# Designs tried in a protein design run: peptides against a protein of PDB entry 3VA4. Part 16

Target 1, 107 residues: chain A of PDB entry 3VA4
Amino acid sequence: EPIGQLRLFSGTHGPERDFPLYLGKNVVGRSPDCSVALPFPSISKQHAVIEISAWNKAPILQDCGSLNGTQIVKPPRVLPPGVSHRLRDQELILFADFPCQYHRLDV

## One batch from the design tools (peptide; aimed at target 1 P41 I43 N68)

Design b2_p10_3_s4 (made by RFdiffusion4, then SolubleMPNN; from b2_p10_3, 6 letters changed)
Fold by OpenDDE base, seed 3:
Structure b2_p10_3_s4 (fold): chain B 107 residues (1-107), chain A 10 residues (1-10)
Amino acid sequence: as target 1 above (107 residues)
Amino acid sequence: MLVPPVVPAP
């Protein structure tokens, strides 16, 4: 059962896609075996990771040294590689040029 | 929102 969800907003790439997030490490990247597979050239093969340690704890987002970076929209800032960022519910994230939104599922 | 310029990643 998924604990959270990452939404990739619709765009020139196609319609909105929703990715379930589970306990443990959810890798975001271009590689097809990533939990959140974003098959786009601007996304690094291993771009970032969302780690969920418990259902009642905020997930941790870390950039994995991606080429085009990981950013938080509000307040706007680039995440330094490897530095833990606690995700807030409904948080807007940029992986390279792709806007996404994290939300906690009601389970 | 505004997005930064990007290039293809290896």
Scores: peptide ipSAE 0.259, ipTM 0.799, DockQ to the pose 0.809
OpenDDE base, seeds 1, 2, 4, 5: peptide ipSAE 0.245, 0.252, 0.236, 0.259; ipTM 0.788, 0.799, 0.773, 0.791

Design b2_p10_4 (made by RFdiffusion4)
Pose (drawn by RFdiffusion4):
Structure b2_p10_4 (pose): chain A 107 residues (1-107), chain P 10 residues (1-10)
Amino acid sequence: as target 1 above (107 residues)
Amino acid sequence: IERPTNVKDD
């Protein structure tokens, strides 16, 4: 069962798309092989990873050296490549120009 | 939400 959710907000690309997040490595990228496939040209083929060790542990987000970056929306931050960031519930993230929101699920 | 602009295709 999914233990988290990545919401890609509605936009030019159409209505909101929701992606389940599971224990282990959840790769965010453009490649259709990615656990979270965001099939938009500005997204890197392997853009970021959200690692989840347990349903009761905060996911760790890292940028994988993406071209257009990964940012935390609030407080505003750029995530340097390879630096771990613990995700909070309802935290807003940008992958390139695409805003998303992480939600922890229950349980 | 503030967003990057002039982003490049990968």

Design b2_p10_4_s1 (made by RFdiffusion4, then SolubleMPNN; from b2_p10_4, 5 letters changed)
Fold by OpenDDE base, seed 3:
Structure b2_p10_4_s1 (fold): chain B 107 residues (1-107), chain A 10 residues (1-10)
Amino acid sequence: as target 1 above (107 residues)
Amino acid sequence: IPLPTNVRAS
C-alpha cells in the first residue's frame, strides 16, 4: 500500500502523472527501473531518492549527484548532493526543470 | 517560483 505520492505536473512533456511512494527507497530517475521513472534527457539515470522509513515519519529526499540538480521551491534552495532533506507534506520539488509535488497519503 | 536552472542533456 502506498504511503505517499509524487505528482509530476503537466507540461510540454505531457499530462500530469502520479507516482506511488512506498516504504523504503524510492529512486527518482531516467532509468526505467526507477520507482519514479522520469524518461527525460535532463534527468539523471539515478537522479534522487525519497526514503520512507515509516508511515508516520517524514520522508527524506537526497539528490544523488545529479547533473541538473534537485531544488526545493519554497523556500527556494538547491539541495547539495547526498544531504538529507526532510520532506514536508505538499512540498514542491524541482528535479532538473520538472516541477513535482510530494503528498503524504492518509493510510 | 522555481529557481533558474541550466539544463544539460544527460
Scores: peptide ipSAE 0.276, ipTM 0.837, DockQ to the pose 0.767
OpenDDE base, seeds 1, 2, 4, 5: peptide ipSAE 0.266, 0.259, 0.247, 0.261; ipTM 0.833, 0.833, 0.823, 0.830

Design b2_p10_4_s2 (made by RFdiffusion4, then SolubleMPNN; from b2_p10_4, 3 letters changed)
Fold by OpenDDE base, seed 2:
Parts: C-alpha cells; structure tokens; sequence
Structure b2_p10_4_s2 (fold): chain B 107 residues (1-107), chain A 10 residues (1-10)
C-alpha cells in the first residue's frame, strides 16, 4: 500500500504522471528499474532517493550525486549530495529541470 | 552534452 505520491507535472515531456511511494527506499532516476522512473536524459540513472521509514514520519529526500541536481522550490535551495531533507506535504521539488510535488496519502 | 535548458544529458 502506497504511503505517499510523487507527482511529475505536465510539460514538454508529456502529461502529468503520479508515482506511488512505499515504505523503504524509493529511488528517483532515469533507470527503468527505479521506483520513480523519469526516463529523461537530464535525469541521472540514480538521481535521488525518497526514504519512508514509517507512515507517520516525514519522508527523507537525498540527492545521490546527480549531474543536474535536486532542488527544493520553497524556499529555494539546492540539496547537497547525501544530505537529508525532510519532505513536507505538498513539497515542490526539482529533479534537474523537472518540477515534481510530494503528496502524503491519507492511509 | 549540454541541453537548451542549461542542463546536461547524462
């Protein structure tokens, strides 16, 4: 059962996509075997990770040393590789130039 | 390679 959701907003790449997030590590990357597969050349094969340790705890986002980075939109900041960022509900994230939003599911 | 949006393709 998914605990959260990552939304990729629509853009030149195509329509909006929603990815379920589960307990454990949810890898964001270009590789097709990633939990959140973003098949775009500007996304690293293993770009970032969203780790959810419990349903009642904020997920942790970490950049995995991606080429084009991971950023939080509000307030704006670039995430240093490997540094933990606690995701807030409805947090806006940039993976490279792709805007996404984390949503906590009510389960 | 460099993309139009000033990011690189990996």
Amino acid sequence: as target 1 above (107 residues)
Amino acid sequence: IELPTNVKAS
Scores: peptide ipSAE 0.109, ipTM 0.737, DockQ to the pose 0.402
OpenDDE base, seeds 1, 3, 4, 5: peptide ipSAE 0.108, 0.060, 0.061, 0.064; ipTM 0.731, 0.743, 0.733, 0.743

Design b2_p10_4_s3 (made by RFdiffusion4, then SolubleMPNN; from b2_p10_4, 4 letters changed)
Fold by OpenDDE base, seed 5:
Structure b2_p10_4_s3 (fold): chain B 107 residues (1-107), chain A 10 residues (1-10)
Amino acid sequence: as target 1 above (107 residues)
Amino acid sequence: IELPQNVKAS
């Protein structure tokens, strides 16, 4: 059962996509085996990770040393590699140049 | 939803 959702907004790359997030590590990356697979050249094979330790805790986002980085939109912040960022509901995130939004599911 | 125009280059 998913605890959260990561939405990739529509763009020149294609239509909107919603990725379910589960307990544990949800890897974001270009590699097809990633939980959140973003098959785009500007995304690193292992770009970032969204870790959910418990259903009642805010997920932790960490950049994994990606080439084109991970940013929080509001307020603007580039995430240094390996530094934990607690995701807020409805948080807007940029993985490279791809805008996404985290949503907490009511489960 | 408002998104910034300043995005990272590929």
Scores: peptide ipSAE 0.090, ipTM 0.734, DockQ to the pose 0.254
OpenDDE base, seeds 1, 2, 3, 4: peptide ipSAE 0.040, 0.048, 0.050, 0.039; ipTM 0.700, 0.722, 0.714, 0.694

Design b2_p10_4_s4 (made by RFdiffusion4, then SolubleMPNN; from b2_p10_4, 4 letters changed)
Fold by OpenDDE base, seed 3:
Structure b2_p10_4_s4 (fold): chain B 107 residues (1-107), chain A 10 residues (1-10)
Amino acid sequence: as target 1 above (107 residues)
Amino acid sequence: IPLPTNVKAS
């Protein structure tokens, strides 16, 4: 059962897509075996990871040393590789040039 | 508003 959701907003790449997030490590990347597969050239094969340790605990986002980085929109900042960032509900994230939004599901 | 990013192809 999904505990969270990562929404990829619509854009030139196509329509909006919603990815379920589960307990454990949810890898974001271009590789097709990633939990959140973003098949775009600007996304690293293993770009970032969203780790959810418990349903009632804020997930941790870490950039995996991606080529084009991971950013938080509000407040604006680039996440240093490997540094843990606690995700807030409705947080807006940029993976390279792709805007996404994390949403905590009510489970 | 998203931060500016210099995108490179990988």
Scores: peptide ipSAE 0.250, ipTM 0.835, DockQ to the pose 0.750
OpenDDE base, seeds 1, 2, 4, 5: peptide ipSAE 0.240, 0.243, 0.230, 0.242; ipTM 0.822, 0.833, 0.819, 0.834

Design b2_p10_5 (made by RFdiffusion4)
Pose (drawn by RFdiffusion4):
Structure b2_p10_5 (pose): chain A 107 residues (1-107), chain P 10 residues (1-10)
Amino acid sequence: as target 1 above (107 residues)
Amino acid sequence: ITRPTGVQDD
């Protein structure tokens, strides 16, 4: 069962898309093989990873050296490549120019 | 939400 959700907000690309997040590595990228496939040209083929150790542990997000970056929307931050960031419930993230929101599920 | 501009295709 999914233990989290990555919401890709609606935009030029159409209505919101929701992606389940599971225990383990959840790769965010453009490749259709990615756990979270965002098939847009500005997204890196392997863009970021959301690692989840348990349903009751905060996911860890890292940028994988993406071209257009990964940012935390609030407080505004750029995530340097390879630096771990613990995700908070409802936290807004940008992958390139695509805003998303992480939600923790229950349980 | 403020977004970057001038993003490049990978």

Design b2_p10_5_s1 (made by RFdiffusion4, then SolubleMPNN; from b2_p10_5, 6 letters changed)
Fold by OpenDDE base, seed 3:
Structure b2_p10_5_s1 (fold): chain B 107 residues (1-107), chain A 10 residues (1-10)
Amino acid sequence: as target 1 above (107 residues)
Amino acid sequence: VELPTGVRPS
């Protein structure tokens, strides 16, 4: 059962897409086997990872040394590769040029 | 090569 969700907002690439997030590592990347598969050339094959260790604990986001980076929107900042960032509910994230939003599900 | 969005192909 999913305990979180990552929403990719609609854009020139197409409509909005929602990706379920589960306990463990949820890899974000261009590779089709990623939990959050973003099949766009600006996204690295293994771009970032969202790790959820428990349903009642904030997930950790880490950039995996992506080419075009991972950013938090508010306040704006680029995440250094490999540095843990605790995600806040409703947090807005940029993977390269793609805006997304994380939210916790009530389970 | 830079994409129109200002990023590069990975």
Scores: peptide ipSAE 0.247, ipTM 0.779, DockQ to the pose 0.386
OpenDDE base, seeds 1, 2, 4, 5: peptide ipSAE 0.230, 0.229, 0.220, 0.231; ipTM 0.774, 0.786, 0.781, 0.784

Design b2_p10_5_s2 (made by RFdiffusion4, then SolubleMPNN; from b2_p10_5, 6 letters changed)
Fold by OpenDDE base, seed 2:
Structure b2_p10_5_s2 (fold): chain B 107 residues (1-107), chain A 10 residues (1-10)
Amino acid sequence: as target 1 above (107 residues)
Amino acid sequence: VELPTGVKAS
């Protein structure tokens, strides 16, 4: 069962989409085989990874050396490639210019 | 909040 959720907010690309997050590595990227598939040209094929090691632990977000980067909105911060960032519930993230929000599910 | 991204297509 999903432990978290990544919401892609609505925009010029289309409507809002929610992606379930599971234990292990949830790859964010343009490739269709990614757990969080964002089929947009500004997103790298393998853009970032959200790793969840346990249901009661904060997920770890890492940029995978993406072309257009991964940023945290509040407070503003560009994530250096490969550096671990612990996601807080309701964290707002930019993958390239696509705004997303992490939500911890109550399981 | 809006952040500058300097996005380019792949």
Scores: peptide ipSAE 0.128, ipTM 0.744, DockQ to the pose 0.785
OpenDDE base, seeds 1, 3, 4, 5: peptide ipSAE 0.104, 0.056, 0.053, 0.057; ipTM 0.719, 0.737, 0.718, 0.740

Design b2_p10_5_s3 (made by RFdiffusion4, then SolubleMPNN; from b2_p10_5, 6 letters changed)
Fold by OpenDDE base, seed 3:
Structure b2_p10_5_s3 (fold): chain B 107 residues (1-107), chain A 10 residues (1-10)
Amino acid sequence: as target 1 above (107 residues)
Amino acid sequence: VELPTGVKPS
């Protein structure tokens, strides 16, 4: 069962979408086989990864050297490629120009 | 080519 969720907010691309996150590596990218598939031109095929090592541990977000980057909204900053960022519950993330939000599921 | 949002296709 999923232990986290990544929400893609609604926008010009369409309605809101929620993606379940599981233990292990959850790849975010344009490729259809990604755990979090974002089929948009500005998203790299393998854009970023959210790794969850344990249900009671904060996930790690890493940009995979994406073309248009991965950013944290508060405080605003671009994540250097390959550098681990511990996700906080309710963290707001930008994958290229797409705003998303991570939240831990209460399970 | 730059997209309207200020990003590039990848």
Scores: peptide ipSAE 0.199, ipTM 0.758, DockQ to the pose 0.387
OpenDDE base, seeds 1, 2, 4, 5: peptide ipSAE 0.193, 0.197, 0.181, 0.178; ipTM 0.768, 0.766, 0.774, 0.755

Design b2_p10_5_s4 (made by RFdiffusion4, then SolubleMPNN; from b2_p10_5, 6 letters changed)
Fold by OpenDDE base, seed 3:
Structure b2_p10_5_s4 (fold): chain B 107 residues (1-107), chain A 10 residues (1-10)
Amino acid sequence: as target 1 above (107 residues)
Amino acid sequence: VELPTGVLPS
């Protein structure tokens, strides 16, 4: 049962895609075996990780030293590699040039 | 939203 969801907004790459997020580590990256597989050249093979330790705790987002970075949209800031960022519900995230949105599922 | 898109292949 998914605890959260990461939405990749529609764009030139195609339609919107929704990725379920589970307890544990949800890796975001270009590699096909990533939990959130974003098969785009600008995304690092292992780009970032969203770790969910419990259903009632805010997930932690960390950039994995990606080439093109991970950013929070509002307020705007680039996440330093390896530094924990607590995700807020409905938070807008930029992985390289791909805008996404995290939201907690009602479970 | 409008966001920066100046990126390189990784």
Scores: peptide ipSAE 0.217, ipTM 0.778, DockQ to the pose 0.795
OpenDDE base, seeds 1, 2, 4, 5: peptide ipSAE 0.194, 0.189, 0.178, 0.188; ipTM 0.765, 0.764, 0.767, 0.769

Design b2_p10_6 (made by RFdiffusion4)
Pose (drawn by RFdiffusion4):
Structure b2_p10_6 (pose): chain A 107 residues (1-107), chain P 10 residues (1-10)
Amino acid sequence: as target 1 above (107 residues)
Amino acid sequence: STIELQKLLA
């Protein structure tokens, strides 16, 4: 069962798309092979990874050296490549120019 | 920008 959710907000690309997040590595990228496939040209083929060790542990987000970056929306931050960031419930993230929101699920 | 260029080429 999914233990988290990545919400890609509605935009030019159409209505909101929701992606389940599971234990283990959840790769965010443009490649259709990615666990979270965001098939937009400004997203890197392997853009970021969300690693989840347990349902009761905070996911770790890292940028994989993406071209257009990964940012935390609030507080505003750029995530340097390879630096771990613990995701908080409801935290807003940008992958390139695409805003998303992480939600922890229950349980 | 890099985003605009990628979208134009796609």

Design b2_p10_6_s1 (made by RFdiffusion4, then SolubleMPNN; from b2_p10_6, 8 letters changed)
Fold by OpenDDE base, seed 4:
Structure b2_p10_6_s1 (fold): chain B 107 residues (1-107), chain A 10 residues (1-10)
Amino acid sequence: as target 1 above (107 residues)
Amino acid sequence: SLAAELEAAA
């Protein structure tokens, strides 16, 4: 049962893709075994993590010391490695230069 | 679109 969704917007890399997010740790990275696999050179093998707990379904996003960083678009904010950021529904995120959007599912 | 909004904001 997915609790949320991470949408990768379409771009030069290809079409839009939606990734389900579950309770626990959802790793975002270039490695194919990541929950959110973004197979692009500018994405670190283990770029970031979106953690969702049962008692608080609002995800916590943390950059994992990625090479090209993780940023929140509005308001603009570069996430320092390991610093927790509470994701808001419909929040826009940049993993390196790839625009994504988090969506909370009504479950 | 939302993608366009992001592009403009970035």
Scores: peptide ipSAE 0.097, ipTM 0.750, DockQ to the pose 0.044
OpenDDE base, seeds 1, 2, 3, 5: peptide ipSAE 0.090, 0.101, 0.089, 0.087; ipTM 0.739, 0.751, 0.754, 0.748; seed 2 fails the geometry check

Design b2_p10_6_s2 (made by RFdiffusion4, then SolubleMPNN; from b2_p10_6, 7 letters changed)
Fold by OpenDDE base, seed 1:
Structure b2_p10_6_s2 (fold): chain B 107 residues (1-107), chain A 10 residues (1-10)
Amino acid sequence: as target 1 above (107 residues)
Amino acid sequence: SLAEALRAAA
């Protein structure tokens, strides 16, 4: 059962897409086997990871040393590789230039 | 772009 959701906003790449997030590691990347598969050239094969623990349902976002970076929108901050960032509900994230939003599901 | 707009709105 999904505990969270990552929304990729619509853009020149296409329509909006919602990705379910589960307990454990949810990899964000261009690779097709990623939990959050963003098949775009500017996204690294393994760009970032959103980890959700059973003990702490607040997701932890880490950039995996991506080429074009991971940014938090508000307050604005470029996420250094490997640094843990606790995601807040409705937090806006940029993977490269792709705007996304994390949403905690009420389950 | 939307990305730029989001950053500007922060």
Scores: peptide ipSAE 0.135, ipTM 0.733, DockQ to the pose 0.049
OpenDDE base, seeds 2, 3, 4, 5: peptide ipSAE 0.111, 0.131, 0.099, 0.129; ipTM 0.748, 0.729, 0.744, 0.729

Design b2_p10_6_s3 (made by RFdiffusion4, then SolubleMPNN; from b2_p10_6, 8 letters changed)
Fold by OpenDDE base, seed 5:
Structure b2_p10_6_s3 (fold): chain B 107 residues (1-107), chain A 10 residues (1-10)
Amino acid sequence: as target 1 above (107 residues)
Amino acid sequence: SLAAALEAAA
């Protein structure tokens, strides 16, 4: 059962998409086998990872050395590769130029 | 800003 959700907002690329997040590592990337598959040229094949260790713990987001980076929107900051960032509920994230939002599910 | 627009939409 999914513990969280990552929403890709609608944009020039197309409509909104929601991706379930599970316990363990949820890879964000252009590769089709990623948990969060973002099939866009500016997204690295393995761009970032959202790791959820337990249903009652905040997920950890790490950039995987992506070409075009991972950023937190508020407060704005670029995530250095491999540095752990604890996600807050409804946190807004940029993977390259693609705006997303993390949402904690009530499970 | 992009941040403000995203916050308003969320």
Scores: peptide ipSAE 0.075, ipTM 0.720, DockQ to the pose 0.045
OpenDDE base, seeds 1, 2, 3, 4: peptide ipSAE 0.065, 0.068, 0.057, 0.072; ipTM 0.719, 0.716, 0.711, 0.725

Design b2_p10_6_s4 (made by RFdiffusion4, then SolubleMPNN; from b2_p10_6, 8 letters changed)
Fold by OpenDDE base, seed 5:
Structure b2_p10_6_s4 (fold): chain B 107 residues (1-107), chain A 10 residues (1-10)
Amino acid sequence: as target 1 above (107 residues)
Amino acid sequence: SLADALRAAA
Protein backbone atom coordinates (compact mmCIF):
# COMPACT_ATOMS: atom_id res chain seq x y z
CA GLU B 1 0.00 0.00 0.00
CA PRO B 2 1.31 3.46 -0.85
CA ILE B 3 2.53 5.58 2.02
CA GLY B 4 3.12 8.74 0.10
CA GLN B 5 2.60 10.42 -3.21
CA LEU B 6 4.74 12.45 -5.53
CA ARG B 7 2.82 14.82 -7.76
CA LEU B 8 4.30 16.11 -10.99
CA PHE B 9 2.55 19.38 -11.74
CA SER B 10 1.15 20.05 -15.17
CA GLY B 11 3.22 21.98 -17.65
CA THR B 12 4.40 22.12 -21.22
CA HIS B 13 5.31 18.45 -20.85
CA GLY B 14 1.71 17.48 -20.25
CA PRO B 15 -0.89 17.03 -17.54
CA GLU B 16 -0.41 16.44 -13.85
CA ARG B 17 0.68 12.97 -12.80
CA ASP B 18 0.58 11.37 -9.36
CA PHE B 19 3.03 8.63 -8.43
CA PRO B 20 2.51 6.39 -5.41
CA LEU B 21 5.44 6.00 -3.04
CA TYR B 22 6.06 2.79 -1.13
CA LEU B 23 8.29 1.48 1.61
CA GLY B 24 11.84 1.21 0.36
CA LYS B 25 13.55 3.08 -2.42
CA ASN B 26 11.45 4.97 -4.94
CA VAL B 27 13.75 5.95 -7.77
CA VAL B 28 13.04 9.11 -9.73
CA GLY B 29 14.42 9.12 -13.23
CA ARG B 30 14.04 9.00 -16.96
CA SER B 31 14.38 5.23 -17.13
CA PRO B 32 11.05 3.47 -17.50
CA ASP B 33 12.01 1.12 -14.67
CA CYS B 34 11.93 3.94 -12.15
CA SER B 35 9.16 4.09 -9.57
CA VAL B 36 8.71 7.70 -10.57
CA ALA B 37 9.36 7.61 -14.27
CA LEU B 38 9.82 11.06 -15.75
CA PRO B 39 10.53 10.42 -19.43
CA PHE B 40 12.09 13.77 -20.20
CA PRO B 41 15.55 14.39 -21.66
CA SER B 42 16.59 16.78 -18.88
CA ILE B 43 15.96 14.11 -16.25
CA SER B 44 18.81 11.70 -15.60
CA LYS B 45 18.15 7.99 -16.06
CA GLN B 46 18.66 7.60 -12.32
CA HIS B 47 18.04 11.12 -11.09
CA ALA B 48 17.12 10.86 -7.43
CA VAL B 49 15.72 8.51 -4.84
CA ILE B 50 13.01 8.87 -2.23
CA GLU B 51 13.56 6.31 0.49
CA ILE B 52 10.83 5.49 2.96
CA SER B 53 12.20 3.36 5.78
CA ALA B 54 9.03 3.27 7.86
CA TRP B 55 5.46 4.49 7.59
CA ASN B 56 5.94 6.80 10.55
CA LYS B 57 9.17 8.40 9.40
CA ALA B 58 9.73 11.22 6.97
CA PRO B 59 11.05 10.07 3.59
CA ILE B 60 14.63 10.79 2.65
CA LEU B 61 15.37 12.41 -0.69
CA GLN B 62 18.80 12.10 -2.29
CA ASP B 63 20.03 13.35 -5.62
CA CYS B 64 21.90 10.58 -7.41
CA GLY B 65 24.43 12.77 -9.15
CA SER B 66 21.96 14.01 -11.71
CA LEU B 67 23.05 16.24 -14.54
CA ASN B 68 20.48 18.96 -13.95
CA GLY B 69 20.08 18.66 -10.22
CA THR B 70 17.46 18.38 -7.55
CA GLN B 71 16.25 21.40 -5.65
CA ILE B 72 14.04 22.20 -2.71
CA VAL B 73 11.80 25.18 -3.35
CA LYS B 74 11.24 26.53 0.14
CA PRO B 75 13.69 27.50 1.27
CA PRO B 76 15.51 27.39 -2.07
CA ARG B 77 18.36 24.91 -2.02
CA VAL B 78 20.24 22.70 -4.43
CA LEU B 79 20.75 19.25 -2.98
CA PRO B 80 24.33 18.02 -3.13
CA PRO B 81 24.58 14.53 -4.62
CA GLY B 82 24.13 11.76 -2.10
CA VAL B 83 23.22 14.04 0.78
CA SER B 84 20.10 13.03 2.67
CA HIS B 85 17.25 15.50 2.81
CA ARG B 86 14.31 14.68 5.04
CA LEU B 87 11.13 15.52 3.18
CA ARG B 88 8.40 17.52 4.83
CA ASP B 89 4.77 16.94 3.99
CA GLN B 90 3.77 19.12 1.05
CA GLU B 91 7.42 19.68 0.16
CA LEU B 92 7.94 21.31 -3.22
CA ILE B 93 10.77 19.79 -5.23
CA LEU B 94 12.38 20.53 -8.56
CA PHE B 95 13.87 17.64 -10.50
CA ALA B 96 15.76 19.54 -13.15
CA ASP B 97 13.09 22.10 -14.07
CA PHE B 98 10.10 19.89 -13.28
CA PRO B 99 8.09 21.01 -10.25
CA CYS B 100 6.81 18.27 -7.99
CA GLN B 101 5.22 17.97 -4.58
CA TYR B 102 5.52 15.27 -1.96
CA HIS B 103 2.40 14.42 0.01
CA ARG B 104 2.11 12.04 2.93
CA LEU B 105 -0.92 9.81 2.58
CA ASP B 106 -3.09 9.35 5.63
CA VAL B 107 -3.72 5.64 5.46
CA SER A 1 7.23 28.47 -16.12
CA LEU A 2 5.51 26.90 -13.15
CA ALA A 3 8.91 26.00 -11.75
CA ASP A 4 9.94 29.63 -11.93
CA ALA A 5 6.70 30.71 -10.31
CA LEU A 6 7.26 28.30 -7.44
CA ARG A 7 10.77 29.60 -6.91
CA ALA A 8 9.50 33.16 -6.90
CA ALA A 9 6.76 32.31 -4.42
CA ALA A 10 9.19 30.72 -1.97
Scores: peptide ipSAE 0.151, ipTM 0.742, DockQ to the pose 0.049
OpenDDE base, seeds 1, 2, 3, 4: peptide ipSAE 0.140, 0.145, 0.139, 0.139; ipTM 0.729, 0.733, 0.723, 0.736

Design b2_p10_7 (made by RFdiffusion4)
Pose (drawn by RFdiffusion4):
Structure b2_p10_7 (pose): chain A 107 residues (1-107), chain P 10 residues (1-10)
Amino acid sequence: as target 1 above (107 residues)
Amino acid sequence: SFPHVTVEDD
């Protein structure tokens, strides 16, 4: 069962798309093979990874050296490549120009 | 709200 959710907000691309997040590595990228496939040209083929060790542990997000970057929206931050960031519930993230929101599920 | 981000194709 999914233990988290990545919401890709509605936009030019159409209505909101929701992606389940599971224990283990959840790769965010443009490739259809990615656990979270955001099939937009500005998204890197392997853009970022969300690693989840347990349902009761904060996911770790890292940028994988993406071209257009990964940012935390609030507080505003650029995530340097390879630096771990613990995700908080309802935290807003940008992958390139695409805003998303992480939600922890229950349980 | 979200900041504007200028981007390039990968």

Design b2_p10_7_s1 (made by RFdiffusion4, then SolubleMPNN; from b2_p10_7, 5 letters changed)
Fold by OpenDDE base, seed 2:
Parts: sequence; structure tokens; C-alpha cells
Structure b2_p10_7_s1 (fold): chain B 107 residues (1-107), chain A 10 residues (1-10)
Amino acid sequence: as target 1 above (107 residues)
Amino acid sequence: SFPAVEVRPS
């Protein structure tokens, strides 16, 4: 059962997409086998990871040394590769130039 | 809107 959700906002790439997030590691990347598959050239094959250790704990976001980076929007911050960032509910994230939002599911 | 990001194909 999904613990969270990552929303990819609509844009020139197409409509909004929602990705379920589960316990464990949810890899964000261009590779089709990623939990959060973002099939766009600016996204690294293995771009970032969202790790959820428990349903009642904030997920951890880490950039995996992506080419075009991972950023938090508010307050603005570029995530250094491999450095843990605890996600807040409703947090806005940029994977390269693709805006996303993390949402905690109340299940 | 969101910050503009200059990107390259990866």
C-alpha cells in the first residue's frame, strides 16, 4: 500500500502524473524500471531516491549525482549529491526542470 | 510558477 505520492505537474511534456511511493527506496529517474519513471532527456537514469522508512516518518530525499540536479523550491535549495533531505508534506521539488510535489497519504 | 533551470540532455 502506498505511503505517499509524488505528483509531476503538467507541462509541455504532457499532463499531470501521480506516482505512488512505498516503504523502502523509491528511485526517481529516466530508466523505465524506476519507481518514479520520468522518461525525459534532462532526467538522469538514476536521478534521485525517496526513501520511506516508516509510515509515520518523513521520507528522505537524496540526489544521486544527477546531471541537472535536484532542488527544493521553498525555501530554495540545491541538494548536494547524497545528502539527506527530510521531505515535508506538500513539499515542492524540482528534478532537473520538472516540478513535482510530495504528498503524504493518510491511509 | 517555478524557478527556471538550465538543463542538458543526460
Scores: peptide ipSAE 0.485, ipTM 0.936, DockQ to the pose 0.929
OpenDDE base, seeds 1, 3, 4, 5: peptide ipSAE 0.467, 0.468, 0.461, 0.240; ipTM 0.932, 0.931, 0.931, 0.832

Design b2_p10_7_s2 (made by RFdiffusion4, then SolubleMPNN; from b2_p10_7, 5 letters changed)
Fold by OpenDDE base, seed 2:
Structure b2_p10_7_s2 (fold): chain B 107 residues (1-107), chain A 10 residues (1-10)
Amino acid sequence: as target 1 above (107 residues)
Amino acid sequence: SFPKVEVVPS
């Protein structure tokens, strides 16, 4: 059962998409086998990871050394590769040039 | 809106 959700906002690439997030590592990347598959050239094959260790703990976001980076929008921050960032509910994230939002599911 | 990010194909 999903613990959270990552929303990819609509844009020139197409409509909004919602990705379920589960306990463990949820890899964000261009590779089709990623939990959060973003099939766009600017996204690295293995771009970032969202790790959820427990349903009642904030997920950890780490950039995986992506080419075009991962940023938190508010307050603005470029995430250094491999540095843990605890996600807040409704946090806005940029994977390269793709805006997303993390949402905690109340299940 | 969101910050503009200059990107290159990866």
Scores: peptide ipSAE 0.547, ipTM 0.946, DockQ to the pose 0.933
OpenDDE base, seeds 1, 3, 4, 5: peptide ipSAE 0.519, 0.514, 0.276, 0.534; ipTM 0.942, 0.941, 0.870, 0.945

Design b2_p10_7_s3 (made by RFdiffusion4, then SolubleMPNN; from b2_p10_7, 5 letters changed)
Fold by OpenDDE base, seed 1:
Structure b2_p10_7_s3 (fold): chain B 107 residues (1-107), chain A 10 residues (1-10)
Amino acid sequence: as target 1 above (107 residues)
Amino acid sequence: SFPEVEVVPS
């Protein structure tokens, strides 16, 4: 059962998409087998990871050494590779130039 | 709004 959601906002690439997030590792990347598959050239095959633990449902976001980076929007901050960032509900994230938003599900 | 960033194909 999903306990979170990552929303990819609409843009020139197409319409809005919502990705369910589950316990464990949710890999964000261009590879089609990623939990959050973003099939765009600027996204690394394995770009970032959102890990959610049963004992702490607040996700941890880490950039995986992506080419075009992972950023928090408010306040603006580029995430160094492998450095953990605890996601807050409604957090706005840039994977490369793709804006997304994390939403905690009430389940 | 969202910040603009320079990106290249990866």
Scores: peptide ipSAE 0.085, ipTM 0.764, DockQ to the pose 0.980
OpenDDE base, seeds 2, 3, 4, 5: peptide ipSAE 0.056, 0.050, 0.051, 0.044; ipTM 0.751, 0.743, 0.744, 0.723

Design b2_p10_7_s4 (made by RFdiffusion4, then SolubleMPNN; from b2_p10_7, 5 letters changed)
Fold by OpenDDE base, seed 2:
Structure b2_p10_7_s4 (fold): chain B 107 residues (1-107), chain A 10 residues (1-10)
Amino acid sequence: as target 1 above (107 residues)
Amino acid sequence: SFPVVEVRPS
């Protein structure tokens, strides 16, 4: 059962997409077998990871050494590769040039 | 809107 959701906002690439997030590691990347598959050239095959250790704990976001980076929007912050960032509910994230939003599911 | 990010194909 999904514990969170990552929303990819609509854009030139197409409509909004919602990705379920589960306990454990949710890999964000261009590779089709990623939990959050973003099939776009600017996204690294293994771009980032959202790790959820428990349903009642904030997920941890890490950039995996992506080419085009991972950023938090508010307050603005470029995430250094491999450094843990605790996601807040409703956090706005840029994976390369793709804006996304994390939100916790109330289950 | 969101920040503009310069990107390259990866």
Scores: peptide ipSAE 0.492, ipTM 0.938, DockQ to the pose 0.933
OpenDDE base, seeds 1, 3, 4, 5: peptide ipSAE 0.477, 0.488, 0.480, 0.486; ipTM 0.935, 0.936, 0.935, 0.937

Design b2_p10_8 (made by RFdiffusion4)
Pose (drawn by RFdiffusion4):
Structure b2_p10_8 (pose): chain A 107 residues (1-107), chain P 10 residues (1-10)
Amino acid sequence: as target 1 above (107 residues)
Amino acid sequence: PVPAPPPPVL
């Protein structure tokens, strides 16, 4: 069962898309093989990873050296490549120009 | 990938 959710907000690309997040590595990228496939040209083929060790542990987000970056929206931050960031429930993240929101699920 | 446009304000 999914233990988290990545919400890609509605935009030029159409309505919101929700992606389940599971225990283990959840790769965010443009490749259709990615656990979270965001098939937009500005997204890197392997853009970021959300690693989840347990349903009761904060996911860890890292940028994988993406071209257009990964940012935390509030407080505003750029995530340097390879630096771990613990995700908070409801935290807004940008992958390139695409805003998303992480939600922890229950349980 | 291609350069991204500026992201929307949230």

Design b2_p10_8_s1 (made by RFdiffusion4, then SolubleMPNN; from b2_p10_8 with P1A V9E)
Fold by OpenDDE base, seed 3:
Structure b2_p10_8_s1 (fold): chain B 107 residues (1-107), chain A 10 residues (1-10)
Amino acid sequence: as target 1 above (107 residues)
Amino acid sequence: AVPAPPPPEL
């Protein structure tokens, strides 16, 4: 069962989409086999990774050296490639130009 | 309430 969720907000690409997040690595990228598949040209094939080591620990977000970057919205900050960032519940993230939001599920 | 970065990757 999923223990987290990543929401892709609605936009010109289409309606809102929710992606379940599980224990382990949840890869965000354009490749269709990614856990969070974002089939958009501005997203790198392997863009970033959200790793959840335990249900009671904050997930770790790490940019994988993406072309168009990964950013935290508030406070605004570009994530350096390969540097671990602990996600806070309800945190807003930009993968390239796509706004998303992470939230922990109550399980 | 959110901004937006870069264009496509080919």
Scores: peptide ipSAE 0.086, ipTM 0.743, DockQ to the pose 0.122
OpenDDE base, seeds 1, 2, 4, 5: peptide ipSAE 0.062, 0.041, 0.040, 0.044; ipTM 0.738, 0.688, 0.688, 0.681

